# Designs tried in a protein design run: peptides against a protein of PDB entry 5OOQ. Part 194

Target 1, 227 residues: chain A of PDB entry 5OOQ
Amino acid sequence: YREDVRQVVTHPANALSFLQPGRLVEISVNGKDNYGWGAVVDFAKRINKRNPSAVYTDHESYIVNVVVNTMYIDSPVNLLKPFNPTLPEGIRPAEEGEKSICAVIPITLDSIKSIGNLRLYMPKDIRASGQKETVGKSLREVNRRFPDGIPVLDPVKNMKIEDEDFLKLMKKIDVLNTKLSSNPLTNSMRLEELYGKYSRKHDLHEDMKQLKRKISESQAVIQLDDL

## One batch from the design tools (peptide; made by RFdiffusion4, then SolubleMPNN)

Design b2_p28_2_s4 (from b2_p28_2, 12 letters changed)
Fold by OpenDDE base, seed 1:
Structure b2_p28_2_s4 (fold): chain B 227 residues (1-227), chain A 28 residues (1-28)
Amino acid sequence: as target 1 above (227 residues)
Amino acid sequence: KEVEEIEKIVKEHNAEHPEIRVELLKPE
């Protein structure tokens, strides 16, 4: 059920509006590599230049660049490719007793474990020397200030996810946190239906965003002609 | 109460570390 909630929360239709620069997100790559809390730099739609016909799942269709302060110091960070979520071998978080460094890593939405209610004030140029370390210091301080964990966005109250099936899922989780009895298969079918609804909503949102951009561009051109 | 506690922590953090400020994003 926690995974089901995560799938809904990290769906593009829900997550993208909360991925402002500096937004804190908890990162787990491939369900194994836990980088802890990082800060969002930016995000972009995933485009495969080598295979333009590549179809990605909704959760893999966007790349989020995130600053982490838990990268293993000997990781081959120089091999990281911007906007390539396929991480080179050896890219991993530091284990206990290992030294860590700050790095910007490209991740998919599927690698987001949770979205925080906090946002860091980000440097203008995060790629400049020393700027990642500044963010790293901020992340360390935030973690120190919240020993019980960074506050996570409430899917209903904060993210305003109003889907009836999702609300039912949340209620079930509340009940199941008291009783572990719901059939995973039934939940998966409902999730597919939910994903179908969210996918349609996202497509409409992207279309609207593109239209707004085109309108703004057209207005800018008109202003140039009046000069 | 939870929101107030978070706001207090954020305020204290920002006062002590203005160079690494944090914002609590409230739902609009």
Scores: peptide ipSAE 0.494, ipTM 0.902, DockQ to the pose 0.575
Fold by OpenDDE base, seed 3:
Structure b2_p28_2_s4 (fold): chain B 227 residues (1-227), chain A 28 residues (1-28)
Amino acid sequence: as target 1 above (227 residues)
Amino acid sequence: KEVEEIEKIVKEHNAEHPEIRVELLKPE
């Protein structure tokens, strides 16, 4: 059930509006590399320059750049490619007893475990020397301030996910948290229906973004012609 | 009540660390 909720929450139709610069997100890459809470730098639609016709899943269709403060110090961070969520071998969080550094890593939406309700005030140029470390200090301080964990966005109250099936899922989870009795198998079929609905919303959102980009591009061309 | 507590923590943090401020983003 938690994974089902995560899939809905991290779907582009729901998540992108909450990925403002500085938004705190909990990061788990490939379900094994837990970086903890990081801060969003930016996000972009995933474009494969080598294969423009590449079709990505909804959760892999966007790249989110995040600052983490848990990168293993000896990780080959110099091999990180901007907007490439396929991380080089050796890129991993520091284990217990290992030293960590701050790094900006590109992740997919699928690597977001949770979205926090807090936002850091980000430096203007996060790529500048020392700026990542500033964010890292902020992350440490925030974690210190919230020893019980950083507050997570409520999917219904905060994210305004009003899908009836999702609301039913949330109610079931609430009931399950109170009563360990209901069978998880019935929820997978409902998830497919939810994905179908969100996919439609995502398509509309992408169409709207493409339209806005075209408008902006046309305005930029007009400005160039006026020079 | 939970929101108020978070707001308090955020306020305290921002007062102590103005260089690394945080914001509680309320539902729009």
Scores: peptide ipSAE 0.497, ipTM 0.902, DockQ to the pose 0.597
Fold by OpenDDE base, seed 2:
Structure b2_p28_2_s4 (fold): chain B 227 residues (1-227), chain A 28 residues (1-28)
Amino acid sequence: as target 1 above (227 residues)
Amino acid sequence: KEVEEIEKIVKEHNAEHPEIRVELLKPE
């Protein structure tokens, strides 16, 4: 059920509006490499220039650049390619007793374990020398301030996910936390329906954003022509 | 209660570390 909630929360239709620069997100790459809490730099739609017809799943269709402070110091960070979520071999979080460094890594939405309700004030140029370390310091301090964990966005109260099936899922989770009763089959079917609805909403939202940009650009051009 | 506690922590953090400020993003 936690994974089901995560899938809904990290769906582009829900997650993207909460991935502002500096937003804290908990990162787990490939379900095994836990980087802990990082800070969002930016995100972009995943585009394959070599294969423009490439179709990605919803959770793999966007690249989120995040600052982490848990990168293993001897990781080949120089091999990281911007907006390439396929991380080079050896890119991993530091284990216990190992030294860590700050790094910007590209991840997919599927690598987001949770979205926090906190946002760091990010440097203007995170790629500038020393700026990642500043964010790293901030991350360390925030983690220190929240020893029980960084506050996670409430999907209903904070993210305003009001889908009836999702609300039912949340209620079931609450009941299960109180009572060990699960109907995983029914929940999985409803989740698939939710994803279909969210995908459609997201497509519309992106179309609207693109339209607004085009309108704004057109207005700017008109204003330039009128000067 | 949880929000108030978080706000307090954020306020204290920002006071001690103004260079690395944190914001609690309230639901719109």
Scores: peptide ipSAE 0.511, ipTM 0.906, DockQ to the pose 0.593; fails the geometry check
Fold by OpenDDE base, seed 5:
Structure b2_p28_2_s4 (fold): chain B 227 residues (1-227), chain A 28 residues (1-28)
Amino acid sequence: as target 1 above (227 residues)
Amino acid sequence: KEVEEIEKIVKEHNAEHPEIRVELLKPE
């Protein structure tokens, strides 16, 4: 369910209007490289100059530049190419006990785990010397202030996602969360059962995903025309 | 209640650290 929500939230039609400079986003690259919360610098439509006919999925069709403060200090950050989300080998978060630095990395929407309800006031020139570190300090302080986690945007209340299927999904999640809060073990079993049922209804889920994509695409086009 | 708590935290943060100000973005 969390992944289903993430797919909807991070779809361009929903996400782009919430990727203002300084917006906090939680970053996970390739499902394994967790950079934690970073700050959005900017975003752009992904263009492949070498292959203009390249077709990207909706979640890979935009590049988001984000400041992270968890980059491994010995990462080859000099090899980072602006607007290239294919990160060089060795670009990774610092592990426990390793030193980290601030870096700007290009990511796809698919690498956004969550979108925060907070925005940092960003320096005008983030690429200037020392500016990334300032953002890094801000990120550390924000994380300190929110030990239980940075507030995440509510997809319904904040993002105004009104898709009926999505609302049903959210209601199911709320019910599950309520049950998890009351009976954690029973809820984990029920979540597995629900995931099992969803896997069995894979065709309906794919249809729903396709419908959501179509709706989101239509909304994205409208929003892009308004930008 | 949750929003109010967040606003309080943000306000306190901004007061203590004006150089690294944070804003709670409410949907218009």
Scores: peptide ipSAE 0.506, ipTM 0.902, DockQ to the pose 0.624

Design b2_p28_3_s1 (from b2_p28_3 with D2N H3F E9D T14S K19E I24V E26A)
Fold by OpenDDE base, seed 3:
Structure b2_p28_3_s1 (fold): chain B 227 residues (1-227), chain A 28 residues (1-28)
Amino acid sequence: as target 1 above (227 residues)
Amino acid sequence: ENFRLLVDDDIEYSEEELEIIEEVNAES
């Protein structure tokens, strides 16, 4: 269910208006490389200069530049290409016991795990010497001030996602969470997984598919009006 | 250095969150 919500939240129609400079976002690249919370620099529509006719999925159609402070120190950061979300081999977050550095990395919307409700005041020129490190210090301070985690935007209250199917999905999730929290066996990660399997996963999945179609249709109409 | 948190007018923050933000911005 969390992945289904993430797909809706990170869709361009919903996410882009909240990706202002300084917006905190939680980053996971390729579902494996977790960089933690970073800060948005900017974003742009993905353009392939070599293949202008290239068609990307909605979640891969924009590139978001983010500052992270968890880049492995020996990563070949010099090989990073601006606005190229295909990261060079060896670009990865630092593991436990490894040293990290600050870096600006280009990611797709699909690499956003969560969007926070906080924004950093960003330097005017993030590419200037020492500015990335300044943002890195700010990120550490935010994590210190919010030890229980950075607050995530509410999809309904904050992001104003008003789709009926999505609201229904959120209500179902809330009911399930309440049931799980009231169960004395709630401490078992296995129980949550099991309960998720026994939950109306099929119904929720179908609802999400319908929502994705409606969102895609709405965007197609907007693009046609801009033409 | 200039560590500051920006508050969006359209986002509802909890009282606890606002207190932390105010503390951070007061120390900058």
Scores: peptide ipSAE 0.602, ipTM 0.941, DockQ to the pose 0.676
Fold by OpenDDE base, seed 4:
Structure b2_p28_3_s1 (fold): chain B 227 residues (1-227), chain A 28 residues (1-28)
Amino acid sequence: as target 1 above (227 residues)
Amino acid sequence: ENFRLLVDDDIEYSEEELEIIEEVNAES
């Protein structure tokens, strides 16, 4: 259910209006590399100059540049290409005991785990020497000031996602949090219907197939944990 | 450069969150 909510929240139709400079976002790249909370620099529509006919999914159709303070110090950050979400090999967050540095990384919307309700006042030139580190200090301070975690935007109250099926999903999640009663499969099918409302028909079919695969994979993982 | 948190008028913040934001901004 959380993944289903994430898919809706991080859809361009919902997320982009909340990705102003300084917006705090929680970052997980490829489901493996958790960078924690970072700050949005900017975003742009993904353009493939080498293949202008490239079709991206909705969640991969935009690139968000974010400042993180958890980059492994020996990561080849010099190989990072602005607006290229395909990260070079070796780009990863610092593990426990490793030193970290601040870096600007380009990510897709699919790499956003959550969107916070807080925004940092960002320097005008984030690429200037020392500016990333300033943001990094601010991120640490935010974490200090919010020890229980950075508040996440409410999809309904804050993001004004008013889709009936989504509202039903949220209600079910609330009920499930109180009563473990509703079948995840039924909710995933409704999410497919929801996605159909946000995207054009052709892009939706491919996204639906991918979503079905992800749901199936997630269910398989849950079943493996239950064995 | 001053650590400052921006309040979005379209976002509802809790009283506790607003207090923290105000404290942060008062120190900057």
Scores: peptide ipSAE 0.604, ipTM 0.943, DockQ to the pose 0.842
Fold by OpenDDE base, seed 2:
Structure b2_p28_3_s1 (fold): chain B 227 residues (1-227), chain A 28 residues (1-28)
Amino acid sequence: as target 1 above (227 residues)
Amino acid sequence: ENFRLLVDDDIEYSEEELEIIEEVNAES
């Protein structure tokens, strides 16, 4: 059920509006590489220039750049390719006893374990020397200030996910936290229906975003012509 | 150090969370 919730929360239709610069997110790559809480730099729709016809799942259709402070120091960070969520071999979080460094890594939405309600004030140029380390210090400070953990966004109260099936899922989870009684198959079917609805919502959102960009560009051109 | 936490208007924070955020921002 937690995974079901995560799938809904990290769906583009729900997650993208909360992935502003500085948003804290808990990162787990490939379900095994736990980087802990990082800070969002930005995100972009995943585009394969070599194969424009490539179709990605909803959760893999966006790339989120995040600052982490848990990168293993000997990781080949120089091999990281911007906007390529397929991380090179050897890119991993530091294990216990290992030294870590700050790094910006591209991840997919599927690598987001949780979205926090906290947001860091981010440097204007994260790629500038020392800036990622500054963010790393901030991340450490946040963890210090929130010893019980970084607060996670409430999917209903904060993210305003009002889908009936999702609400039912949440209720079931609440009940299950008291007693395990829900049928996973029923939940999976509902989740698929939810994804269908969210996909449509996302498409509309992207269309609106594109429209806003076009309007902004048009206005900029008009201003240039008036200049 | 420019450690600051941004408060989103559309997010409901607990009183405790707000207090911590305010403390953090007051120290920056």
Scores: peptide ipSAE 0.609, ipTM 0.945, DockQ to the pose 0.596
Fold by OpenDDE base, seed 5:
Structure b2_p28_3_s1 (fold): chain B 227 residues (1-227), chain A 28 residues (1-28)
Amino acid sequence: as target 1 above (227 residues)
Amino acid sequence: ENFRLLVDDDIEYSEEELEIIEEVNAES
């Protein structure tokens, strides 16, 4: 059930509007490398310059740059490529007893475990010397202030996910949590249908964004001609 | 070190969460 909720929450149609700079997100890469809570720097649509015809799933179609403070100190962070979510070998979180450093890593939406309701005030230039460490300190302080965990966005109340099937899913989860019963909902087929609906919504959103950009660009050109 | 938490107007926070946020922002 948690994975089902995660799939809906992290879908571009729902997640992107909440990935503002400073948004806290919980990061798990490949379901194994848990970096904990990080802070969003920015995001961009995934573009494969080598293969422009590459088709990505919805959850892999965007790259989110996040600051983490749990990177293993001896990780080859210099090999990180901006906007490349395929992390080099050796890039991993610090294990118990290991030293960690702050790093900016590119991840896909699929690597977001949860989206928090908190946002950090982010430095203007995160790549400047010492800025990622400042964010790292802030992350530690947030964890200190919220010992019971960083609050997660409510998918219905906050994210305004009003899909009937999703609401039914949430109700089922609530019932199961109340009953302490672990009934895995084999809702794979229903999830696929939901993803199809969200994909269409996302396409419309992207079209609107592109249209707004074109309008803005046209206005900028007009202003330049008037100068 | 400017540790500040931003509050989104479209997000409902609990009273406890708001209190913590206010405390954090008051210390900056």
Scores: peptide ipSAE 0.603, ipTM 0.944, DockQ to the pose 0.625

Design b2_p28_3_s2 (from b2_p28_3, 8 letters changed)
Fold by OpenDDE base, seed 3:
Structure b2_p28_3_s2 (fold): chain B 227 residues (1-227), chain A 28 residues (1-28)
Amino acid sequence: as target 1 above (227 residues)
Amino acid sequence: SNHRLVIEEDIEYSEEELKIIEEVNKES
């Protein structure tokens, strides 16, 4: 269910209006490289200069530039290409015991794990000397003040996602969380019963697929109207 | 000193979150 929610939240139709400069986002590249919480610099529609006819998925159709403070110090950051989300080999977060540096990396929407409700004040020129480090200091301070993690935007209350199937999904998740909090052991068995009926999970996946299609269709219509 | 965190009017913050934001901005 969490991945299904993430797919809806990070879809361009929902996410882009909340990717203002300074927006905190949790970053995971290729499902393995966790950079933690970073700050949005800007975003742009992905354009392939070599292949203008290239078609990207919705979640790969935009590039988001983010400041991270967890880049491994010996990563070849000089090889980073602006607006190229295909990161060079060796670009990775620092592991435990390794030193980290601040860097601006281009990512896709698919690399956003969550969108936070906090927004940093961003310098006008993040590429100027010392500006990335200033943002890095701010990120460290925020992380220190929120030891349990930065609060995530509420998809319904904050992001105003009003799709009926999504609302049903959120309601189901809320019910499950409430049950898990009251009795973890009995609720795990009930969750297995609730989830083990593969038919209901399949129905939810199908509902989410339909939701994604509706969102994509709506975005396509908006793009056509802006042309 | 410029505040580190921006308070957005369209975002509903909890009282605890607002307190932390104020503290972060005070130390900046």
Scores: peptide ipSAE 0.579, ipTM 0.935, DockQ to the pose 0.516
Fold by OpenDDE base, seed 2:
Structure b2_p28_3_s2 (fold): chain B 227 residues (1-227), chain A 28 residues (1-28)
Amino acid sequence: as target 1 above (227 residues)
Amino acid sequence: SNHRLVIEEDIEYSEEELKIIEEVNKES
């Protein structure tokens, strides 16, 4: 059920509006590399320049750049390619006893374990010298202040996910937390229906974003012509 | 001093969370 919730929460239709710069997200890459809580830098639609016809799943269709402070110090961070979520071999979080550094890594939505309700103030130029370390310091401080973990956004109260099937899922989870009765088949079917609905919402959101960009660009051009 | 944490109007924080946020921001 937690995975089911995660799938809904991290779907582009729901997640993207909460991936503002500085948003804290819990990161797990490939289901094994846990970087802990990082901070969103930005995100972009995944585009394969070599294969423009490439089709990605919804959860792999966006690249999120995140600052982590748990990168293993000897990781080949220089091999990281912007907007390439396929991380080079050796890119991993520091293990216990190992030193860590701050790094910006590109991840997919599928690598987001949780979205926090906290948002860091993000420097305008995270690639500038010392900026990612500043963010790293902030991450450490926040983690220190929240020893029980960064508060996770409430999918209903905060994210305003009002899908009836999702609400039913959440209710079931609440019941199951009190009673160990799982109906995974029913939940899986509902998730598929949710994905269908969210996919449509995602398309609308992208269209709106593109429209806003076009409007902004048009306004900028008009202002230039009026100068 | 630039606050470390941004308080978002659209996010419902608990009183405890707000207190922590304020404390973090005061130290920044």
Scores: peptide ipSAE 0.582, ipTM 0.937, DockQ to the pose 0.438
Fold by OpenDDE base, seed 5:
Structure b2_p28_3_s2 (fold): chain B 227 residues (1-227), chain A 28 residues (1-28)
Amino acid sequence: as target 1 above (227 residues)
Amino acid sequence: SNHRLVIEEDIEYSEEELKIIEEVNKES
């Protein structure tokens, strides 16, 4: 369910209007490199100059530049190419006990785990000397003040996602969360059972996912025509 | 203003979140 929510939330039709400079986003690259919460610098539509006919998925069709303060200090950050989300080898977050630095990295929407309700004041020129570090200090302070994590935008209340299937999904999640909070052990078993049932109804889930994508695509086209 | 966090009018914050935001901004 979390991944389903993430897919909807990070779709361009929903996400782009909340990726203003300074927006805090939780970053996971390739499902393994967790940079934690970073701050959005800007975003742009992905253009492949070498292959203009390249077709990207919706979640890979935009590049988001983000400031992170968890980059491993010995990462080859000089090899980073602006608007190239294919990160060079060695670009990774610092592990426990390693020193970290601030860096701007280009990511796809698919690398956004969560969109926070907080937004930093961003310097006009993030590439200027010391500006990334200033943002890094702000990120550290915010993380310190929110030990349980940065508050995530409510997809319905804040993002105003009104898709009926999505609303049904959110209601199901709320019911599950309520059950988990009341009976953690029983709820974990039921969640596994639900996931097992959904895995068996793979065709319906894929159909729903495809329908959601189509609806989101239509909304994205409408929003892009309005921009 | 040297504030670190922006309070957005279109975002609904809890009272606790607003308090934390204000505290963060006071230290900026």
Scores: peptide ipSAE 0.579, ipTM 0.935, DockQ to the pose 0.491
Fold by OpenDDE base, seed 4:
Structure b2_p28_3_s2 (fold): chain B 227 residues (1-227), chain A 28 residues (1-28)
Amino acid sequence: as target 1 above (227 residues)
Amino acid sequence: SNHRLVIEEDIEYSEEELKIIEEVNKES
């Protein structure tokens, strides 16, 4: 249900009017790289100059430039191309214990996990020296002040999504949440904890799978060199 | 002082959220 809501919320017809400069959005790239809450710089329709006939899905048809303060310090940020959502290898958020920097990254709508109800005052020239860091400081302060997370825009009350099927979906979710909240065993904390554990386990499993693949590939190369 | 957060007319904020926004803006 959450993914269904996300798909509707991040659809261009709904999302673009709330992607003003400074809008806080929660960013997850390729379902793997969580950058946390960032601030929208701008957005543009995705244009492939090399292939003007390229057809993109609705959620990939726009590029959103966002300031994040969680970029790994040794990421090759110099290789970032404006309005190119295909991020270079090595572009990733900082892990625990790693240092992070502020960066502007181009993402698709599909990489937006949530749209917040808060909006930062954005400098006119975000590329000017020190401006990204200023935004980064603001992001840190906001995150500090909202320890339970930045409030998410209400799709119905705030975003005015009036699709009947969506409204039905939201009602179902509300009913389910009410039922879950009324059941002490299904307290939101436990569900979030379980979801967090599941997400971490899934991420670890995928990382292990990738690592095993890399090891296998490396061993294959070594065997070829020994032959 | 450049306020860090913008209060938008079309967005309904809770009283707690408004308080936090004001506090953030006062420190900026």
Scores: peptide ipSAE 0.579, ipTM 0.935, DockQ to the pose 0.604

